# Peptides against a protein of PDB entry 3T7K, part 7

Target 1, 248 residues: chain A of PDB entry 3T7K
Amino acid sequence: KAEKILARFNELPNYDLKAVCTGCFHDGFNEVDIEILNQLGIKIFDNIKETDKLNCIFAPKILRTEKFLKSLSFEPLKFALKPEFIIDLLKQIHSKKDKLSQININLFDYEINGINESIISKTKLPTKVFERANIRCINLVNDIPGGVDTIGSVLKAHGIEKINVLRSKKCTFEDIIPNDVSKQENGGIFKYVLIVTKASQVKKFTKLINDRDKNETILIVEWNWCVESIFHLNVDFTSKKNVLYQKK

## One batch from the design tools (peptide; made by RFdiffusion4, then SolubleMPNN)

Design b1_p8_6_s1 (from b1_p8_6, 4 letters changed)
Fold by OpenDDE base, seed 4:
Structure b1_p8_6_s1 (fold): chain B 248 residues (1-248), chain A 8 residues (1-8)
Amino acid sequence: as target 1 above (248 residues)
Amino acid sequence: MDVELPDV
């Protein structure tokens, strides 16, 4: 059926998109539209798998979804597009107008606001955002909204190798893992990095660390610190935004 | 449905 619909075009683009969707297309696509998109080099996947070599995200805007946050870890993310790209594309293809020579839809007209070439260019870097920031091992409180598995999966996609889940009420100093990164000459490496949800945890963990491992470097942040770092594909250690405690 | 991760 798709072939018959596409036969009205003399030339078909190959968009070379391997995409996931978030915040759009909840009902999916019908079989004909999937076949049409496939003929145009657009493959949509239900879930993110590294083996699929995804290069595109469809979303109406910047979202704090697992898929959106992970899309910024694609190697590279080539396109972050509004769903209107697919809508307008399918609308043009299903139009009963006369034979068209080509499909006239430019991907660049559908960019998600706030995902610019500066962000896209950083996805071409050989390192992940937290890797560049010398954050390899973190401590994550078990009561984090969104769950430790989802949050942990996003953080791992962005170069955190080890996530230690802290049982916030029962945790002792011995439960806290160091960020095991060799001192590089040019970067403030934090020995202890923690993601927490409340001020009482800041007070607890700062006390535990300072009482047992005096003079060590500590970074305690909110989840939003990670999100902002991901959205910018850069860790700004000069910013105090979403930093709950810092000891250099 | 993709859930936005909380602002916490």
Scores: peptide ipSAE 0.468, ipTM 0.925, DockQ to the pose 0.748
Fold by OpenDDE base, seed 2:
Structure b1_p8_6_s1 (fold): chain B 248 residues (1-248), chain A 8 residues (1-8)
Amino acid sequence: as target 1 above (248 residues)
Amino acid sequence: MDVELPDV
């Protein structure tokens, strides 16, 4: 069926998209439309797998979903597109109007607001955002909203190698792991990095660390510090936004 | 349905 529909065009684009969707297309696509999209070089996947070499995300806007946050770790993310791209494309293809020589849909007209070329270009870097920030090992409180598995999976996609889950009520100093990175000459490495949810955890962990080693560098942040770092694909250590405690 | 991770 798709071949007969597409035979009305003299030329077909190859968009070369391997995409996931978030915040759109909840009902999926019919078999004919999937076949049409596949013939145009658009493959939509249900889940993120590294083996699929995903290069695109469809979303109505910037979202704080696992898929959206992980899409910024694609190697590279080529396109972040509004769902209207697919809607308008399929609408043009299904149109009964005269023989169109070409499909006249430009990907660049459907960019997600706030995902600019500066963000896209950073996904071409050989390193991940937290790797560039010298954050390899973090401590994560077990009571984090969204759950440690989801949050941990996003952080790992962005270059955090080791996530230590802290039982916030029962943990001791010995449960806290150091950020095991070699001292680079340019400084700015925190020995202890922690993601926490409340001020009582800041007080607890600050005390535990300072009572055992008063000279250690400490960074305690909210989850939003990680989210902002991902959305910018850059860690700004000059910003105090979402930083709960910092000792250099 | 994809859930947005909460603002903490």
Scores: peptide ipSAE 0.467, ipTM 0.926, DockQ to the pose 0.729
Fold by OpenDDE base, seed 1:
Structure b1_p8_6_s1 (fold): chain B 248 residues (1-248), chain A 8 residues (1-8)
Amino acid sequence: as target 1 above (248 residues)
Amino acid sequence: MDVELPDV
């Protein structure tokens, strides 16, 4: 069926999109439309796998979903597009109007608001956002909303190698791991990085660390600090936003 | 359904 529909066009674009969707297309696509999209070089995947070399995200806007946050770790993210791209494309293809010799849809007209060329360019960097920030090992509280596995998976996609899950009620100083970044002499490396959910956790962890290691650097942040760092593909250590405790 | 990670 798809071939017969596409036979009206003399030339077909190859968009070269390997995409996931978030916040759109919950019901998927019919078989004919999947075949059409595939012939146009658009392949949609249900889940993110590194092996698939994904380069595109479809979403109505910037979202705090696992898929959206992980899409900013693609190498590179070529396009972040609104679902209207697919809708308008399929609408043009299914249109019975005159011999459209060509499909005239520009991907740049469908960019997600707030995902600009500056963000896209950072996805071409050889390092991830937290690698550039000298954050390799973090401590994460076990009571984080969204769950430690999902949050941890997003953080790992962005260059955090080791996530230590802290049992907030039972943890001791010995349970807290250092951010072991051996080689950068010149960057203000925080020895202890923690993501917490409550002010009581800040009080607990600051006491535990300062009582045992008085001269060490500490960064305690909210999850929103990580999200904002991901959305900008940059860690701003000058900002106090979502920073609960900092000792340099 | 993709859930937005909560703003805690």
Scores: peptide ipSAE 0.468, ipTM 0.925, DockQ to the pose 0.738
Fold by OpenDDE base, seed 5:
Structure b1_p8_6_s1 (fold): chain B 248 residues (1-248), chain A 8 residues (1-8)
Amino acid sequence: as target 1 above (248 residues)
Amino acid sequence: MDVELPDV
């Protein structure tokens, strides 16, 4: 069926998209449209897997979804596109009136607002955002909204190797892991990095660390610090935004 | 439906 629909075009583009969708296409696509998209080099996946070599995200805007945040870790993210790309493409393909021998849909017309070439270019870097920031091991409180698995999965996609889940009420100093990064010469390495949800946790962890390891560097942040770092593909250590405690 | 991770 798809072949018969596409046979009216003299030439078919190959978009070379391996995509996930977030905030759009909840009902998926019919079999014919999937086959049409496949013939145009557009493959849509339900979930992010590293093996799929995903290079595209479809979303109506910048979203704080797991998929959107992880899409910024793609190697590279080639395109962040509005769902209207697929809608207009399929509409043109199903149109019987278009005397067009060619599909005239340009990917660049459908870019998600706020995902610019500067962001896209950073996805071509050989390192991840937290890796570049010398953040390898973090402590994450177990009561984080969204859950430690989802949050942890996003953080790992962005170069955090080890996530230590802290049982906020029961944890001791011995439960807190250091950020085990070899001292590279010029980067402010925090020995203890923690993501917390409450001021009481800041008070607890700062006390535990300072009582036992008084001279060490501490960074305690909110989840939003991570999100902003991901959205910019850069950690700004000069910003106090979403930083709850910092000891240099 | 993909849930937006809440602002904490």
Scores: peptide ipSAE 0.468, ipTM 0.927, DockQ to the pose 0.732

Design b1_p8_6_s2 (from b1_p8_6, 3 letters changed)
Fold by OpenDDE base, seed 2:
Structure b1_p8_6_s2 (fold): chain B 248 residues (1-248), chain A 8 residues (1-8)
Amino acid sequence: as target 1 above (248 residues)
Amino acid sequence: MDVELPDT
């Protein structure tokens, strides 16, 4: 069926999209439309797998979903597109109007607001955002909203190698792992990095660390610090936004 | 349905 529908076009684009969807297309696509999209070089996947070499995300806007946050770790993310791209494309293809020589849909007209070329260009870097920030090992409290597995999976996609889950009520100093990075000459390495949810946790962990080693560097942040760092694909250590405690 | 992670 798809071949007969597409036969009315003299030329077909190859968009070369390997995409996931978030916040759109909950009902999926019919078999004919999937076949049409495949003929145009558009492959939609249900889940993110590294082996699929995903390069695109469809979303109505910037979202705080696992898929959206992980899409910014694609190598590279080529396109972040509104679902209207697919809607308008399929609408043009199914149109009974005269023999269209070409499909006239430009990907660049459907960019997600706030995902600019500066963000896209950073996904071409050989390193991940937290890797560039010298954050390799972090401590994560077990009571984090969204769950340690989901949060941890997003953080790992962005270059955090080791996530230590802290039982916030029962943990001791010995349960806290150091951020094991070699001292780079330019400074700015925190020995202890923690993601917490409550001011009481800040007080607890600050005390535990300072009582055992008063000279250690400490960074305690909220989850929003990670999200903002991902959305910008840059860690700004000059900003105090979402930083709960910092000792240099 | 994809769930948005919380705003902290």
Scores: peptide ipSAE 0.547, ipTM 0.951, DockQ to the pose 0.736
Fold by OpenDDE base, seed 5:
Structure b1_p8_6_s2 (fold): chain B 248 residues (1-248), chain A 8 residues (1-8)
Amino acid sequence: as target 1 above (248 residues)
Amino acid sequence: MDVELPDT
């Protein structure tokens, strides 16, 4: 069926998109439209897997979804597109009135607002954002909204290798892991990095660490610190935004 | 539906 629909075009574009969707297309696509999209080099996946070599995200705007946050870890993210790209494309293809011998839909017209070339360019870097920031091992409180699995999965996608889940009420100093990064010369390496949700946790962990390891560097942040770092694909250690405690 | 992770 798709072949018959596409036969009216003399030339078909190859968009070379391997995409996931977030905040759009909840009901998916019909079989014909999936086949059409596939013939145009657009493959939509339900979930993010590294093996799929995803390069595109469809979303109406910047979202704080797992998929959107992880899309910024794609290697590279080639396009962050509004769902209207697919809508307009399919509309043009299904239109019987368009005497167009060619599909005239440009990807660049559908860019998500706020995902600029500077962000896209950083996805071409050989390192992940937290890797560049010398954050390899973090401590994550078990009561984090969104859950440790989802949050942890996003953080891992962005270069955090080890996530230690802290049972906030029961944890001791021995449960806190150091950020095991070899001292590279010029980067402020924090020995202890923690993501927490409450001021009481800040008080607890700062006490535990300072009582046992008094001279070490500590970074305690909110989840929003991670999100902002992901959205910018850069960790700004000069910013105090979403930093709950810092000891240099 | 993909859930947005909380604003903290």
Scores: peptide ipSAE 0.550, ipTM 0.951, DockQ to the pose 0.727
Fold by OpenDDE base, seed 1:
Structure b1_p8_6_s2 (fold): chain B 248 residues (1-248), chain A 8 residues (1-8)
Amino acid sequence: as target 1 above (248 residues)
Amino acid sequence: MDVELPDT
């Protein structure tokens, strides 16, 4: 059925998109439209898998979903597109207008607001955002909204290798892991990096660390610090935004 | 439905 619909075009584009959707297309696509999209080089996946070599995200805007945050870790993210791209594409294809020689839809007209070429270019870097920031090992409180598995999965996608989950009420100093980044002599490496949810946790962890390891560097942040770092694909250590405690 | 992670 798709072939008969596409036969009206003399030439078909190959968009070469391997995409996930977030905040759009909840009901999916009908079989005919999936076949059409596949013939145009657009493959939509339900979930993110590294093996699929995903290069595209469909979303109406910047979202704080797991899929959207992880899409910024794609290697590279080629396109971040509004769902209107697919809508307009399918509308043009299903149109009964005379024999169109070509599909005239430019992907660049459908870019998600706030995902610019500067962000896209950073996804071509050989390192992830937290790797570039010398953050390898973090401590995460177990009561984090969204859950440690989801938050941890996003952080790992962006270059955090080890996530230590802290039981906030029961943890001791010995439960806190150092950010062991052995090799970078010249960067202000924080020995202890923690993501927390409450001011009481800041007080607890700062006391535990300072009582046992008085001269060490500490970074305690909110989840929003991580999100903002991901959205910019850059860690700004000069910003105090979402930083709860910092000792250099 | 994809859930947005909390704004903290």
Scores: peptide ipSAE 0.547, ipTM 0.951, DockQ to the pose 0.732
Fold by OpenDDE base, seed 3:
Structure b1_p8_6_s2 (fold): chain B 248 residues (1-248), chain A 8 residues (1-8)
Amino acid sequence: as target 1 above (248 residues)
Amino acid sequence: MDVELPDT
């Protein structure tokens, strides 16, 4: 069926998209449309796997979903597109207008607002955002909204190697791991990095660390600090936004 | 539906 539909076009584009969707296409695609998309070099995957070499995200806008956040870790993310790309493409292909010799849909017309070439270019870097920021090992409170697994998975996709989950009520200083990064010349290294949810946790962890390791550098942030860092593919250590405690 | 992670 797809071949018959596409046979009316003299030339077919190859978009070379390996994509996931978030915040759109909840009902998926029918078999014919999947085959059409495949013939146009568009493969849509249900889940993110590194082996699939994903290069595209479909979303209506910037979203705080696991898929969207992880898409910014693609190597590279080539395109972040609105779902209207697929909608308009399929609409054009299914159109009864016999006179369509070619498909006239440009990917660049469907870019997600706020995902610009500066963001795309950073996905071509050999390092991940937190790796570039010298954040290798973090402490994460166990009561984080969204869950430690999801949050941890996103953070790992962006270059955090080790996530230590802290039992916020029961943890001691010995449960807190240092950010074991070799002194690289070009950035402030925090010995202790923590993601917390409550002011009481800030008070607790700052006390525990300062009482036992008084002269060390500490960064305590909320999840939004990580999200903003991901959305910009840059850690801004000059910003106090979403920073709950900082000791340099 | 993909869940948005919370605004903290």
Scores: peptide ipSAE 0.550, ipTM 0.951, DockQ to the pose 0.723

Design b1_p8_7_s1 (from b1_p8_7 with S1M S2K)
Fold by OpenDDE base, seed 3:
Structure b1_p8_7_s1 (fold): chain B 248 residues (1-248), chain A 8 residues (1-8)
Amino acid sequence: as target 1 above (248 residues)
Amino acid sequence: MKDVDLSV
């Protein structure tokens, strides 16, 4: 069926998209439309796997979903597109207008607002955002909204190797792991990096660390600090936004 | 995989 539908076009584009969707296409696509998209070089996946070499995200806007945040870790993310690309493409293909010799849909017309070439270019870097920031090992409180597994998965996609989950009410200093990075000359290395949810946790962890390891560097942030770092594909250590405690 | 909203 798809072949018959596409046979009316003299030339078919190859978009070379390996995509996931977030905040759109919850009902998926019918078999014919999937086949049409496949013939146009558009493959949509349900889940993110590194082996699939994903290069595209479909979303209506910048979202704070697991898929969207992870898409910024693609190598590279070639396109971040609005779902209207697929909608308009399929609409044009299914159109009964006999005179359509060509598919006239340009990917660049469907870019997600706020995902600019500067962001796309950073996805071509050989390192991940937190790797570049010398953040290898973090401490994450167990009461984090979204859950430690999902949050941890996003952070790992962005170069954090080790996530230590802290039971915020029961943890001691010995439960806190250091950010074990070799002293690289060019970046502020924090010995202790923590993601917390509450001011009481800041007070607790700062006390625990300072009482036992008084001279060490500490970074305590909110989840939003990580999100902003991901959205910019850069950690800005000069920003106080979403930083709850910093000791250099 | 459920598209988990991490806006919270």
Scores: peptide ipSAE 0.479, ipTM 0.926, DockQ to the pose 0.882
Fold by OpenDDE base, seed 1:
Structure b1_p8_7_s1 (fold): chain B 248 residues (1-248), chain A 8 residues (1-8)
Amino acid sequence: as target 1 above (248 residues)
Amino acid sequence: MKDVDLSV
């Protein structure tokens, strides 16, 4: 059926999209439309796997979903597109009107607002955002909303190598791991990096660290600090936004 | 699978 529908076009574009969807297309596509999209070089995946070499995200806007946050770690993210791209494309293909010799849909007309060329260009860098920030090992509280596995998976996609889960009520100083970064060349390395949810955790961890390791650098942040860093593909250490405690 | 919302 798809072949018969596409046979009216003399030339078919190859969009070369390997995509995931978030906040759109929850019901998926019918078999005919999937086949049409596949013939146009558009492959949609249900889940993110590194082996699939994903290069595209479909979303109505910037979202704080696992898929959206992970899409900014694609190598590169070529396109962040509104679902209207697929809608208009399929609408043009199913149209009975004129002998359209070609499909006239430009990907750039469907860019997600706020994902600009500056963001896309940073996804071509050989390093991840937290790697560039000299954050390799973090401490994460076990009561983080969204769960430690999901949050941890997003952080790992962005260059965090080791996530230590802290049991906030029972943890001691010995349970806190240092951010072991060998190359001290850039004078902004924090020995202890922690993501916390509550002010009581800030008080606890600052006391534990300062009582045992008085002269060490500490960064305690909210999850929103990580999200903002991901959305900008840059860590701004001059910003106090979502920073709960900092000792240089 | 519902994509996990991390807006919290």
Scores: peptide ipSAE 0.477, ipTM 0.924, DockQ to the pose 0.791
Fold by OpenDDE base, seed 4:
Structure b1_p8_7_s1 (fold): chain B 248 residues (1-248), chain A 8 residues (1-8)
Amino acid sequence: as target 1 above (248 residues)
Amino acid sequence: MKDVDLSV
């Protein structure tokens, strides 16, 4: 069926998209439309797997979903597109109007607002955002909204190698792991990095660390600090936004 | 994978 629909075009573009969707296309696509998209070099996946070499995200806007946050870790993310790209494409293809020689849809017209070339260019870097920031090992409280597995998966996609889950009510100093990175000459490395949900945790962890490992560097942040770092593909250590405690 | 909202 798709072949008959596409036969009216003399030339078909190859978009070379390996995509996931977030905040759109919840009902998926019908079999004909999937086949049409496949013939145009557009493959949509249900889940993110590294083996699929995903290069595209479809979303109506910047979202704080697992898929969207992980898409910024693609190597590279080539395109971040509004769902209207697919909608308009399929609409043009299903249109009964006369022999269109070509599909006239430009990917660049459908860019997600706020995902610009500066962001896209950073996805071509050989390192991940937290790797560049010398954040290898973090401590994550177990009561984090979204759950430690989802949050942890996003953080790992962005270069955090080890996530230590802290049972916030029961944890001791010995449960807190150091950020085991070699001292680089040019950057303030935090020995302890923690993601917390509430002020009482800040008080607890700062006390535990300062009482047992005096004079060490500590960074305690909210999840939003990680999100902002991901959205910019850069960690700004000069910003106090979403930083709950910092000791240099 | 659920499209989990991490806006919280």
Scores: peptide ipSAE 0.477, ipTM 0.927, DockQ to the pose 0.901
Fold by OpenDDE base, seed 5:
Structure b1_p8_7_s1 (fold): chain B 248 residues (1-248), chain A 8 residues (1-8)
Amino acid sequence: as target 1 above (248 residues)
Amino acid sequence: MKDVDLSV
């Protein structure tokens, strides 16, 4: 069926998109449209898997969804596109207008606002954002909104290797893991990195650490610190935004 | 997979 629809075009583009969608296309696509998209080199996946070599995200705007945040970890993220790309493409393809020799839809016209070439270029780096920041092991409180699994999955996609889940009410100093990064020369490595949700947790963890491991470096942040770092694909250690406690 | 909103 798709072949018959596409037969009116003399040449078909190959967009080479392996994409996920977030905040759009909740109902999916019909079988014909999926086949059409596939013939145009557009493959849409339900879930993010490393094996799929995803290179594209469809979203109406920058979102704080798991999929959107993880899309910034793609290697590379080639395109972050508005859903209107697919809508306009399918509309053109289903149009009964006479011999359109070519599909005239340019990917660059559908870029998500705020995902610029600077962000895209950083997805080509051989390292992940938290890896570059010397953050390998973190402590995450168990009461984090979104859940430790989802948050942890996003953080891992961005180069955090080990996520230690802290039971905020029951944890002791022994439950807190150090950020085990080899002292590379010039970067301020925080020995303890924690993501917390409450000021009471800051007080608790700072006390536990300072009482038992004096003079060590501590970074306690909110989830928003991670999100901002992901959106910029850079950790700004000069920013105090979303930093709850810092000891250098 | 539900798009988990992490804006919370």
Scores: peptide ipSAE 0.482, ipTM 0.927, DockQ to the pose 0.877

